# Ledger of designs, part 79: peptides against a protein of PDB entry 4Z63

Target 1, 334 residues: chain A of PDB entry 4Z63
Amino acid sequence: LCLGMNDLTGNIPEDLFHLKRLNLLGIQENRLSGSLSREIRNLSSLVRLDVSWNLFSGEIPDVFDELPQLKFFLGQTNGFIGGIPKSLANSPSLNLLNLRNNSLSGRLMLNCTAMIALNSLDLGTNRFNGRLPENLPDCKRLKNVNLARNTFHGQVPESFKNFESLSYFSLSNSSLANISSALGILQHCKNLTTLVLTLNFHGEALPDDSSLHFEKLKVLVVANCRLTGSMPRWLSSSNELQLLDLSWNRLTGAIPSWIGDFKALFYLDLSNNSFTGEIPKSLTKLESLTSRNISVNEPSPDFPFFMKRNESARALQYNQIFGFPPTIELGHNN

## One batch from the design tools (peptide; aimed at target 1 V196 L199 K308 A315)

Design b2_p29_2_s4 (made by RFdiffusion4, then SolubleMPNN; from b2_p29_2, 14 letters changed)
Fold by OpenDDE base, seed 1:
Structure b2_p29_2_s4 (fold): chain B 334 residues (1-334), chain A 29 residues (1-29)
Amino acid sequence: as target 1 above (334 residues)
Amino acid sequence: MSFSYDLKPLTMEDLEKLKANGKGSYLTA
């Protein structure tokens, strides 16, 4: 049953929960309100539940043990409160969980040992607190992780060295500390292609450790951290780099010539730093700026990017990395 | 499907203009 993108109001009719053979319930992009009914448990054949972009409130019902076939739960942009219910946090069938932009709170706890099918997790823009879950690497298929805009005080867990499945990771604006430790840990994530760390590590030094290496890194965003230091030399070894944003930091020194050696680099933002010297001529030779062969089939994060012009303005949303125009931003440097 | 965009070659003058006219944006996710 697909009823998305309408102007439906009120609660889900109770009679809908009598549809025991229903595989797909899509009621996204409506004005549905109230609590999500516990009677969802009656939809025992449910594979996909999309309740996103509504006005749902209250706690998510703890009924997911009665949904053994549920692979997709999309609840982004609602008013859900509380935690992730235990049955959901233990779901062996769940592939994708998207609860971005809710009011979920407490310590984030997932039974990753039980969640054997989980490949995408979006919990961005919630009220989770405490530390990052140390057991996330136990989710052996977890590829896409957005935990941005929560309050995960402390450091990236040491256990994330073993996060082999991790490909796309956002921790933007999550009160993280120790960028040196974070990068030192995350470099061991051999499948990591996208790393977003914006609005963390306030005033720390960006490490220039030649021992750091991100072999498959395509997207690095570490903006608005007030980071000190220079352009990190270790980044020059990330030959697949496509997007780099280090804007709104306190980086100094020259922009190195090797920045123009990235064949796939189509988006570069170094604006609002303290870079000095001449603009490298090598930037005029960036192949991706002269001839961009965009493969539309390139894998992208499941989470959206946001371009912020100022703290008060509504961010422009980009659902795909390839949605960014070829960009070089070097403004507001010394 | 691969889309090829023929982008005009960037000149040093273009880069200098970009430096001068920076929009002051940043990315997050």
Scores: peptide ipSAE 0.341, ipTM 0.782, DockQ to the pose 0.697
OpenDDE base, seeds 2, 3, 4, 5: peptide ipSAE 0.277, 0.315, 0.304, 0.273; ipTM 0.742, 0.755, 0.752, 0.733

Design b2_p29_3 (made by RFdiffusion4)
Pose (drawn by RFdiffusion4):
Structure b2_p29_3 (pose): chain A 334 residues (1-334), chain P 29 residues (1-29)
Amino acid sequence: as target 1 above (334 residues)
Amino acid sequence: SMQEFKDEAFENEELENVLFSTGEAVYFS
């Protein structure tokens, strides 16, 4: 049953909850509102539930043991409150959970021993607080994590050294501390390709510690953190690097020669720092900016990227990394 | 109404996965 992208109003008629054989309900992008009824436990054949872009509110009903076939739950852009219900946090069948841009709050609690099919999680633009849940690496299939724009505090848990499935990790604007510990831990996640750390670690020093090694790293964004220190040389060992954004920090010193050695680099933003010295000549032999013989695969995280010119400008949206124009942005330095 | 709601949702979301710029970029083709 597909009703998506209309102008429907009111709540879900209780009539709909008699459909015990329905495996797909798309009601997304309407004006629907009210609470999402507990009677939804009666729809035991559901595989894909798309409630996104409506006006729903109240708690997400804790009925999800009654929906053992649920794989996709899409609730993004609604007014849902409370945390993740225990039954949803215990669902062994969920592949994907998208609750981004909701009014959700409290500690974030998932039973990752129980959630053996979870491979993608998007909780962005919510009010989840407390520490990042230490048990997240226990979701052995979790590849894509977007926790951006939340109310967490403290450090990245030590157990994140074991997050073997992690590919795309977006932590922007989440009030994270100790970028030194965050980078030392996260370098052990061997599948990490795209990492977004923007608006965290405010005023901290960027670790220059050269034992740090991110081998498969493709996209590194750590911006507007007002970080100090120099261009970190440990980054030169990430040969796959495609997009680097260190902008809006307090970084100083010269821009080193090895920045021109990234063969897949097509975008770099070092703007709004305290960089001095001349421009390194090696930026003229960047391979992805010269010939057509460099070819690589675009990273594919499940989240869009946003770009802001200044603090008051409306943002630009890029659903894919290769949507960024090939760019050298060195402005507002010394 | 729907468009206004999308604009508000965009403004809430624009600080996810955000990059910052000075607008003094050099562009290549």

Design b2_p29_3_s1 (made by RFdiffusion4, then SolubleMPNN; from b2_p29_3, 17 letters changed)
Fold by OpenDDE base, seed 3:
Parts: sequence; structure tokens; C-alpha cells
Structure b2_p29_3_s1 (fold): chain B 334 residues (1-334), chain A 29 residues (1-29)
Amino acid sequence: as target 1 above (334 residues)
Amino acid sequence: SLEKLREEAFEREQDTNVMFTSGEEIIFN
């Protein structure tokens, strides 16, 4: 049953919960309000539940133990409060959980040893607090993780050295500290291709440790951190780099010539720093700017990006990184 | 209106995975 993108109001009719053979329920992008009924438990054949972009409120019902076939739960952009229900945090069937842009709070707790099928987790823009869950690497299939815009204090857990499944990771604007430790840990994530750390580590030094190595890194976004230092030499070994944003920091020194050696680099933003010297001639030879061959089906993060012209500007939403125009931004430097 | 509600929801979220530019025109296709 797909009723998305309408102007439906009120609550879900109770009779809908008698549809025990229903596999797909999509009621996204409406004006449905009230609590999400616990009677969803009656939809025992449910594989996909999409209630996103509504006006639902209250706590998410703890009924997911009665939904043994549920693979996809999309509840983004609602008014849900409380925590992740225990049954949801223990779901062995769930592949994708998207609860971004809600008002969920408390400590983030998932039973990753039970969540054996979880591959995508989006909890961005919530009110989670405390530390990052140390057991996330125990979710052995977890590839996409967005925890941006929460209040996670402290550092990236040491356990994330073992996060082998991690490919796309955003922790932007989550009050994290110690960028040196974070990068030192995350370099061990050998499948990591996208790393977003914007609006963290305020005033820290960007490490220039030659021992750091991100082999498969394609997208690195560490903007608006007030980071000091220079262009990190370790980044030159990330040969697959496609997008680099280090804008709105306090980086100094010259832009190194090796920045033009990235064959796949199509988006570079080093603006609003304190770089000096000449623009490397090698930037004029970026192959991606002359012959951009981007596959439409190339893997991308599941979470959206928001691009702003400045800190106060209205953002443009990008659901695909490769939707970004080829860009070289070096403005507002010395 | 539904559009207004969607815009308000967007405004709440636009500061999450944010990228900044130098203020140049951005083309979205």
C-alpha cells in the first residue's frame, strides 16, 4: 500500500492494521499526525514501513519483535521522541533504519550482535547524547552510518578500528573532540570511502602524520572546524579522492602540487582558509574536470548533503555526491 | 500548507551534513 506524496491528515485508520498480508506500507510525505500506533504490530508480513515526512509524535512503539520480516524502516522527518525501542534495537531482520530529523534523545544504544542484517543507519539530526556507541563495529554489515547533528561528547571510540564494514560515515556537527585520535582510528576502516567530520574539533590542529593512510577514501569533508596546520601530506596517498572540502578552517602554507595528481578529484574546496603562495599548475590538469565519466550507479552515501554559500545561507540539498558540479574553490585565502 | 511544513522541516535539517562554498552559483541538475 503506497499512499505517499498526498495531503492526508489525521492518524492512520485502525482498519489498516488488519492487513496481515501487507508487505509494503508507504505513507510518507503527508500530514499524518499523532502517535504511531502500536497496532503496527499486527502487520506481521511487513517488509517495508515508510512513515517519513509526516507529523508523527510521541515515542516509537516497541513492537518490532512482532515484525520478523521488517527490512526497511523509514521514519525520517517526524516529531518522534524518546529512544530507539528495544525491539527495534534488537531486530535481526532490519537492513535499513532511517530516523533522521526527529527528536530522539538519550543514549544511543543498539544491540549490534542481534542486528545482523543492518547495513544502513541514519540517525542524523536528533537529540542523542553521551558517547558514541562503542559496539557499532559489532554490526558486521553496517556500511552507511549517519550520526551527524547529535550531541556526542568525547572522542571516536577505539573500537572503531575494527569497523571493517564501514564505508560511508558522517559525524558532522556532533561536538566531537580530538581529530588526531579520530583519524588515527578511522584509518583502520579499510572500506571507508566517505568521511564527513564538519563542525567538530574546533580549533584543533589537523594532523600531518605521514603514518596516516586512507587507502579507499573518495570523499573527505572536514569543513568549518577552525583547524590549524597545513594541507596534510598523508592525504596525498588517497589516490581515489574525488571530493575534498577543507573550507572554513585556519589552514596555512602553500597548496601542494600533489593536489592536482588526483585523477578522480572533481570537487575541491579549500576556501576560507589562510593558504598562501601560488595556485599549483597541476590543478589545471585534473582529468576529472576535462572528462568527467561518473557512473550513475556508483555507490554513494544514503544520507543527504546540504550545500550553503555561507554559514547563514539557505542550503541546497544533494542526495547524490556526484550531483555536485565540478568545482575548484580557493577563494577567501591570502 | 503542506509545502510550508516541508520547508520548515528542511530548515531544521539543512545544518547536518553541510558543505560550504565561496558563494559562487551552484548548478543542480
Scores: peptide ipSAE 0.346, ipTM 0.787, DockQ to the pose 0.536
OpenDDE base, seeds 1, 2, 4, 5: peptide ipSAE 0.337, 0.318, 0.331, 0.343; ipTM 0.780, 0.761, 0.784, 0.777; seeds 1, 2 fail the geometry check

Design b2_p29_3_s2 (made by RFdiffusion4, then SolubleMPNN; from b2_p29_3, 13 letters changed)
Fold by OpenDDE base, seed 5:
Structure b2_p29_3_s2 (fold): chain B 334 residues (1-334), chain A 29 residues (1-29)
Amino acid sequence: as target 1 above (334 residues)
Amino acid sequence: SLEELRREAFEREQDENVMFTSGEETYFS
């Protein structure tokens, strides 16, 4: 049953929960309000539940133990409060959980040992606080993780060295500290292709440790951290780099010529730093910008990006990283 | 109110995975 993209108001009719054979319920993009009924437990055949983009409030009901076939739960952009209910945090069937842009709070806890099928987790823009959950690497299939814009603090857990399944990761704007430790840990994530760390590590030095290596890194965004240092030499070994944003830092020195060696680099933002010297001639020969036949059929993170002109401006949402125009931004340097 | 909740939700998401244009001033959280 798909009733999305309407102007429906009120709550879900109780009789809807008698549909025992219902596999898909999509009521997204409406004006549905109140609490999400616990009677969703009656939808025992449910595989996909989409209640996103509504006005739901209260706590998410703890009834997911009665939904043994649920693979997809989309609840983004609501007013949900409290934590992730225990039955949801223990769901063995769930592949995708999207609860971004809610008011969920407290310590983030998932029973990753039980969540054997979880592939995508989007909890961006919530009120989770405390430390990052150390047991996330126990979610052995977890590939896509968005934890951006939460009230986390501290450092990336050491346990994330074992996060082998991790491919797309955002911790943007989560008050994290110690970029050297973070990069030192995350380099062990051998499947990591996308890393977003914007608005963290305030005023720290970007490490230039040649021992750091991100072999499969395609997207690196570490903007607006006021980072000091220079273009890190370790990055030159990330031969698959497609997008690099180090804008709005305090990086100095020359832009190195090896930046033009990235065959797939189509988006480069080094603006609003303190770089000096000449623009490398190699940048004028980037194959991704000169060749028309670039296959842009690569996997992308599932979480959205928001492009803003300034603090007060409304953001333009991008759901795909390849939605960004081919860009070289070197402005506002010396 | 529901309208306040909607407004709050809209405002919050603007800073999630934010990319900044080079031609404008940035902010620091």
Scores: peptide ipSAE 0.402, ipTM 0.817, DockQ to the pose 0.305
OpenDDE base, seeds 1, 2, 3, 4: peptide ipSAE 0.397, 0.336, 0.409, 0.299; ipTM 0.811, 0.787, 0.815, 0.754; seeds 1, 2, 3, 4 fail the geometry check

Design b2_p29_3_s3 (made by RFdiffusion4, then SolubleMPNN; from b2_p29_3, 15 letters changed)
Fold by OpenDDE base, seed 3:
Order: sequence, then structure tokens, then C-alpha cells
Structure b2_p29_3_s3 (fold): chain B 334 residues (1-334), chain A 29 residues (1-29)
Amino acid sequence: as target 1 above (334 residues)
Amino acid sequence: EKEKLKEEAFEREQDENVMFTSGEETLFS
């Protein structure tokens, strides 16, 4: 049953929960309000539940143990409060959980040993606090993780060295500290292709440790951290780099010539730093900027990016990295 | 009314994975 993108108001009719053979319920992009009914437990054949972009409030009901076939739960952009229900945090069937842009709070806890099918987790823009969950690497199929805009304090857990399934990771604006430790840990994530760390590590030094290596890194975004140091030499070994944003830092020194050796680099933002010297001539030879054949079909993170001209400007939403225009921004340097 | 609710939601979301661009020209090229 698909009732999305209407102007429906009020609560879900109780009679809808009698549909025991229902595999898909999509009621997204409406004005549905109140609590999400516990009677969703009666939808025992449910594979996909989309309640996103509504006015739901209260706690998410703890009924997911009665939904053994549920693979997709989309609840983003609501007013949900409390934590992740225990039955949801233990769901063995769930592939995708999106609860982005809610008011969920407390310590983030998932039983990753039970969540054997979880491949995408989006909890961005919530009120989770405490430390990052050390057991996330136990979610052996978890590839996409957005935890941006939460109040996680401290460092990236050492256990993330074993996060072999991790491909797309955002911790943007999560009050993290110790960039040297974070990069030292995350370099062990062999499948990591996208790393977003914007608005963390305030005033720290960007490590220039030649022992750091990100073999499969395609997207690195570490903007607005007030980071000191220079362009890190270890980044030159990330031959698959497609997007680099180090803007709004305090980086100094020259832009190195090796930055033009990235054959796939189509987006470069080094603006609002303290770089000096000449613009490398190698940047004029970037194949990705001369050839129109950017492979639009590459896997991308499931979480969106928002492009702003400044802090007060309206953002432009990009659902895919390859939707970004080819860009070289070197402005506002000395 | 629906458009306003979507806009308010968008305004909350736009600060999650923010990238700042200094140039207008690069976005519309």
C-alpha cells in the first residue's frame, strides 16, 4: 500500500493494521501526526515500512520482534523521541534503518551480533549522546553509516580497526576529538571509500604521518575543523581519490604537485585556508575535468550532502556525489 | 502549508553533511 506524497492528516486508520498480508506500507511525505501505533505489530508480513517525512511524535513502539520479515524501516524527518526500541536494535531481518532528523536521545545501542542483515544505518541529526558504540564493527554487513550531527564525545573507538564492512562513513559535526587517532584507526577499514569528518577536531593538527594509508578512499571531506598543518603526504597514495574537501581549515604551505596525479579527482575544495605558493600546473591536466565521462553509476553513500555558499545560505541537496559539478576551489588563500 | 513543512524540515537537515563552496559559478556550471 503506497499512500506517500499526499496531504493525509491525523492518525493511521486502525483498520489498516488488519492487513496481515501487507508487504509494503508507504505513507511518507504526508502530515500524519501523533504516535506511531503499536498495532503495526499486526502487519506480520511487512517487508518495508516508510513513515518518513511526517509529523509523528512520541517513542517508536517496541514491536519489531513481531515483524520478522521487515527489511526496510524509513522513519526520517519526524518528531520521534526516546531511544531505538530493543526489538528494533535486535532485528535480524533489518537491512536498512533510517531514523535521520528526529529527536532520538540517550546512548546509541545496537545489538550488532543480532543485526546480521543490517547494511545501512542512518541516524544523522538526532540527540544521541555519550560515546560511539564500540560494537558497530560486529555488524558484519554494515556498509553505510551516518551518525552526523549527534553529540558523541571522545574518540573513534579502537574496535573500528576491525570494521571491514564499512564503506561509507559520516561523523560530521559530532564533537569528536583526536583526528590523529581517528585516521590511525580508520585506515584499517579496507573497504572505506567515503569518509566525512567535517566540524570535528577543532584546532587540531592534521597528521602528516607517512605510515597512514587509505587504499580505497574516493571521498574525503574534513572541512571546517580549523585544522593546522599542511597537505598530508599520506593522501598521495589514495590513487582512487575523486573528491577532496579540506576547506575552512588553517592549513599552510604549498599545494603539492601530486594533487594533479589523481586521475579520478573531479571535485577539489581547498578554499579558506592559508596555502601559499603557486597553483600546481598538474591541476590543469586532471583527466576527470577534461573528459565528460564521469561514471555516474558508481556506488555512493546513501546519506545526502548539502552544499552551502555560506553558513546562512540555503543549501542545495545532492543525493549522489557524482551529482556534484566538477569543481576546483582554491579561493580565499594567501 | 505542505511546502512550508518541507522547507522547515529541509532547513533542519541542511546542516548535517554540509559542504561550503566559495564560488557560485561552480554549482551552475
Scores: peptide ipSAE 0.467, ipTM 0.820, DockQ to the pose 0.586
OpenDDE base, seeds 1, 2, 4, 5: peptide ipSAE 0.077, 0.386, 0.432, 0.273; ipTM 0.620, 0.777, 0.810, 0.732; seeds 1, 2, 4, 5 fail the geometry check

Design b2_p29_3_s4 (made by RFdiffusion4, then SolubleMPNN; from b2_p29_3, 16 letters changed)
Fold by OpenDDE base, seed 3:
Structure b2_p29_3_s4 (fold): chain B 334 residues (1-334), chain A 29 residues (1-29)
Amino acid sequence: as target 1 above (334 residues)
Amino acid sequence: SLEKLREEAFERLQDENVMFTSGEEILFS
């Protein structure tokens, strides 16, 4: 049953919960309000539940143990409070959990040993606090993780060295500290292609450690951290780099010529730093900027990016990285 | 309206994974 993109108001009718053979319930993009009924437990055949973009409030009901076929739960953009219910945090069937843009709070806890099918987790823009969950790498199929805009204190856990399934990771604006430790840990994530660390590590030094290596890194965004140092030499070994944003830092020195050796680099933002010297001539040889054949069909993060011209400007939403225009931004340097 | 709710949500969400294009853009065609 798909009732999305209407002007429906009030609560879900109780009679809807008698549909025991229902596999898909989509009521997204409405004006439904109140608590999400515990009677969703009666939908025992449910595979997909989409309640996103509504006015739901209260705690998410702890009934997911009665939904053994549930693969997709989309609850983004609501007013949910409390934590992730225990039955949801232990769901063996769940492939995708999206609770982005809610008011969920407390310590983030998932039983990753039980969540054997979890592939995508979006908890961006919530009120989670404390440390990052050390057991997140135990989610052996977890590929896409958005934890941006939460209040995670401290460092990236050492256990993330074992996060082999991780491909797309955003920790943007999450009060993280120790960029050297974070990069030293995350370099061990062999499948990591997208790393977003914007608005963390305030005033720290960007490590220039030649021992750091990100073999499969395609997208690196570490903007607005006030980072000191220079363009890191270790980045030159990331031959698959497609997007680099180090804007709004305090990076110094020359832009190195090796930046033009990235055959797939189509988006470069080094603006609002303290770089000096000449623009490398090698940038004029970037094949990705001269050829219109950007492979549009590469896998991208499930979380969107937003592009703003300035702090007050309306953002443009990009659901795919390859939707970005080919760009070189070097403005506002010394 | 639903449009206002979408706009308000968008205004909050646009600061999550933000990229600022605040520099001189050089495009090679």
Scores: peptide ipSAE 0.413, ipTM 0.808, DockQ to the pose 0.725
OpenDDE base, seeds 1, 2, 4, 5: peptide ipSAE 0.372, 0.304, 0.364, 0.213; ipTM 0.806, 0.787, 0.810, 0.725; seeds 1, 2 fail the geometry check

Design b2_p29_4 (made by RFdiffusion4)
Pose (drawn by RFdiffusion4):
Structure b2_p29_4 (pose): chain A 334 residues (1-334), chain P 29 residues (1-29)
Amino acid sequence: as target 1 above (334 residues)
Amino acid sequence: AEQEEIVAAAKAKATEEELSGIPPNVLWS
């Protein structure tokens, strides 16, 4: 049953909850509102539930043991409150959970021993607080994590050294501390390709510690953290690097020669720092900016990227990394 | 395939707050 992208109003007629054989309900992008009824436990054949872009509110009903076939739950852009219900946090069938841009709050609690099919999680633009849940690496299939724009505090848990499935990790604007510990931990996630740390670690020093090694790293964004220190040389060992954004920090010293050695680099933003010295001549032999013989695969995280020119400008949206124009941005330095 | 289509549809949307405020996954120029 596909009703998406219309102008429908009111709540879901209770009539709909008699459909025991329905495996797909798309009501996304309407004006629907009210609470999402607890009677939804009666729809035991559901595989895909798309409630996105409506005006729903109240708690997400805790009925999800009654929906053992649920694989995709899409609730983004609604007014849902409370945390993740215990039944949803215990669902062994969920592949994908998208609750981004909701009014959700409290500690974030998932039973990752119970959620053996979870491979993608998007909780962005919510009010989840407390520490990042230490048990997240226990979701052995979780590849894509977007926790951006939340109300967490403290450090990245030590157990994140074991997050073997982690590919795309977006932590922007989440009030994270100790970028030194965050980078030392996260370098042990061998599948990490894209990492977004923007608006965290405010005023901290950027670790220069050269044992740090991110081998498969493709996209590194750590911006507007007002970080101090120099261009970290441990980054020169990430040969796959495609997009690097260190902008809006307090970084100083010269821009080193090895920045021109990234063969797949097509975008770099070092703007709005305290960089001095001349421009390194090696930026003229960047391979992805000269010839057509460098070819690589674009990273594929499940989240869009946003770009701001200044603090008051409306943002630009890029659904894919290769949507960024090939750019050298060195402005507002010394 | 189905998950890829879902992901592509979800990524193609943005709210007024995300376009006017400080968005997730933000880059600063």

Design b2_p29_4_s1 (made by RFdiffusion4, then SolubleMPNN; from b2_p29_4, 13 letters changed)
Fold by OpenDDE base, seed 5:
Structure b2_p29_4_s1 (fold): chain B 334 residues (1-334), chain A 29 residues (1-29)
Amino acid sequence: as target 1 above (334 residues)
Amino acid sequence: SEEQEIIEKSKSKSTEEELTGIPPNVIFR
C-alpha cells in the first residue's frame, strides 16, 4: 500500500493494521500525526515501512519482534522521541534503519550481535548523547553510518579499528575530540571510502603523520574545524581520492604539488584557510577536470550530500557524488 | 504547534549541516 506524497492528515486508520499480508506500507510525505500505532505489530508480513516526512510524535512502538520480515524502516523527518525501541535494536531482519531528523534522545544502543542484516544506519540530527556506541563494529554488515548532528562527546572508540564493513561514515557536528586518535583508528577501516568529520575537533592540529594511510578513501570532508597545520602528507597515498574538502580551517603553508596527482579528484575545496605560495601547476592538469572519460566508481552513501552555491541559496541535495560539478575552490586564503 | 514548527524548520537546515557541517550562514563569505 503506497499512499505517500499526499495531504493525508490525522492518524492511520486502525483497520489498515488488519492487512496481515501487507509487504509494503508507504505513507511518507503526508501530514499524519499522533503516535505511531502499536497495531503495526499486526502487519506480520511487512518488509518495508515508510512513515518518513510526517508529523508523527511520541515514542516508536516496541513491536518489531512481531515484524520478522521487516528489512526497511524509514521514519526520517518526524517528531519521534525517546530511544530506539528494544525490539528494533535487536531486529535480525532489518537492513536499513533511517530515523534522521527526529527528537530521539538518550544513549544510542543497538544490539549489533542480533542485527546481523543491518547495512545502513541513518540517525543524523537527533538528540542522542553520551559516547559513540563501542559495539557498532559488531554489526558485521554495517556499511553506511550517519550519526551527524548528535552530541557524541569524546573520541572515536578504539573498537572502530575492527569496523571492516564501514564504507561511508558521517560524524559531522557531533562534538568529537582528538582528530589524531580518530584518524589513527579509522585508517584501519579497510573499506572506508567516505569520511565526513566537519564541525568537530575544534582548534586541533591536523596530523601530518606519514604512518596514516587510507587506501580506499574517495571522499574526505573535514571542514570548519579550525584545524591548524598544513596539507597532510599521508593524504598523498590515497590515490582514489575524488572529493576533498578542508575548507574553513586554519591550515597554513603551501598547497603541495601532489594534490594534482589525484587522477580522480574532481572536487577540491581548500577555501577559507591560510594557505600561501603559488597554486600548483599540477592542479591545471587534473584529468578529472579535463577529460570526460574517467570511469569513476562512485561511492554511494545512503546519506545525501549537500552543496550550497551561495549563502542565500537552498542547498542542492546530491544523492550521488557525481552530482557535484567539477570544482576547485581556493578562495579566501588570507 | 511548536513541534510542527520545529519539524518544518529543521527539515531544510538539518540536512545541510549533516553533510557539509558548515552552518548555512558561514559557508560562502
Scores: peptide ipSAE 0.075, ipTM 0.694, DockQ to the pose 0.095
OpenDDE base, seeds 1, 2, 3, 4: peptide ipSAE 0.049, 0.020, 0.035, 0.019; ipTM 0.640, 0.613, 0.661, 0.646; seeds 1, 2, 4 fail the geometry check

Design b2_p29_4_s2 (made by RFdiffusion4, then SolubleMPNN; from b2_p29_4, 12 letters changed)
Fold by OpenDDE base, seed 2:
Structure b2_p29_4_s2 (fold): chain B 334 residues (1-334), chain A 29 residues (1-29)
Amino acid sequence: as target 1 above (334 residues)
Amino acid sequence: SEEQEIIEKLKSKATEEELTGIPPNVIFR
């Protein structure tokens, strides 16, 4: 049943939950309000539930043990409160959980040893607090993780050295500390292609440790952290780099010539720093900017990227990295 | 695939603030 993208109001009729053979319920992008009914438990054949972009409130019902076929739960942009229900946090069938832009709170707890199918997790823009869950790497299929805009504190857990499935990771604006530790840990994530850490590590030094290596890194966004230091030498080994944003930091020194050696680099933002010296001539020879024949295998994260053309302009959303225009932004470094 | 369709839906719903720190103009529809 697909009723999305209407102006439906009120609650879901309870009789709808008697549809025991229903595989898909999509009621997204309406004005549905009230609590999400516990009677969802009656939809024992449900594979996909999309209640996103509504006015739902209250706690998410703890009925997911009665939904053994549920693979996809989309509840983003609602007023849900409380935690992730225990049955949801233990779901062996769930592949994708999106609860972004809610009011979920408390400690983030997932039973990753039970969640054997979880491959995408979006919990961005919530009120989760405490530490990052150390057991996330036990979610052996977890590829996409957005935990941005939560009230996490402290450091990236050491256990994330074992997060082999991790490919796309956003922790923007989550009060994280110790960038040196974070990068030292996350470099062990051999499948990591997209790393977004904007609005963390306030005033820390960007580590220049030549032992750091991100083998498959294509996208690095660490903007607006007030980071000190210089362009890190370890980044020069990330030969697949396509997008680099280090804007709105306090980085100093010269822009190194190796920045022009990235064959796939088509978006570079180093604006609003304190860089000095000459613009490397190698930047004018970037193959991605000069050659039409470069096939770029773009990462496809489950979250979009945003580009702001100037300080007064609205940011443009890009669902794919390849959608970014070729850009070199070096402004405001004086 | 059904998963890919959901991924595209997920992508369309992320906010600027989660990535760039720019507050979104509209959080709720």
Scores: peptide ipSAE 0.037, ipTM 0.568, DockQ to the pose 0.226
OpenDDE base, seeds 1, 3, 4, 5: peptide ipSAE 0.421, 0.037, 0.024, 0.035; ipTM 0.917, 0.642, 0.655, 0.662; seeds 1, 4, 5 fail the geometry check

Design b2_p29_4_s3 (made by RFdiffusion4, then SolubleMPNN; from b2_p29_4, 14 letters changed)
Fold by OpenDDE base, seed 1:
Structure b2_p29_4_s3 (fold): chain B 334 residues (1-334), chain A 29 residues (1-29)
Amino acid sequence: as target 1 above (334 residues)
Amino acid sequence: SEEQEIIEKLKSRSTEEELTGIPPNVIFL
């Protein structure tokens, strides 16, 4: 049943939950309100539930143990409160959980040993607090993780050295500390292609440890951290780099010539730093900016990117990294 | 309407509010 993108109002009719053979319920982008009924448990054949972009409120019902086939739960942009229900946090069938832009709170707890199918997790823009869950690496299929804009604290867990499945990771604006530890841990994530750490590590030094290595890193975003230091030498070994944003830091020194050696680098933002010296001539030779036909088969995270071009502009959403225009931004340096 | 205001607030949170305090020319996830 697909009823998305309408002006439907009120609650879901209880009679809808009598559809025991329903595999897909899509009611996204409506004005549906009230609590998500616990009677959703009656949809025992449900594979996909999309209730996103509505006015749902209250707690998410703890009925996911009665939904053994549920692979996709999309509940982003609602008013959900409370925690992740125990049955949802233990779902062995769930592949994708998107609860971005809600009011979920408490400690983030997932039983990753039970969640054997989880590959995408978007919990961005919630009110989760405490530490990052140390057991996330036990989610052996988990590739996409957005935990941005939560009230986490402390450091990236040491256990994330074992997060082999991790490919796309956003922790933007989550009050994290110790960038040196974070990078030292996350470099062990051998499948990591996208790392977003914007609005963390306030005033720390960006590590320039040559022992750091991100082999498959394509996207690095560490903007608006007030980071000190210089362009990190370890980044020069990330030969697949496509997007680099280090804007709005306190980085100093010269922009190194090796920045132009990145054959796939199409987006570079180093603006609002304290860089000095000359613009490297190698930047004018970036193949990605000169060649018309870079078919970038880009792995994209399941979570969107946002870009704000100016303070008064609306944020632009980009569902794919390749959606960003080829850009070199070096403005507001010394 | 109050409902429309709630929708606009939710939309704002899903886009602009996620970027609250992010300067121009910065990408956010």
Scores: peptide ipSAE 0.171, ipTM 0.653, DockQ to the pose 0.122
OpenDDE base, seeds 2, 3, 4, 5: peptide ipSAE 0.025, 0.027, 0.022, 0.032; ipTM 0.631, 0.613, 0.630, 0.645; seeds 3, 5 fail the geometry check

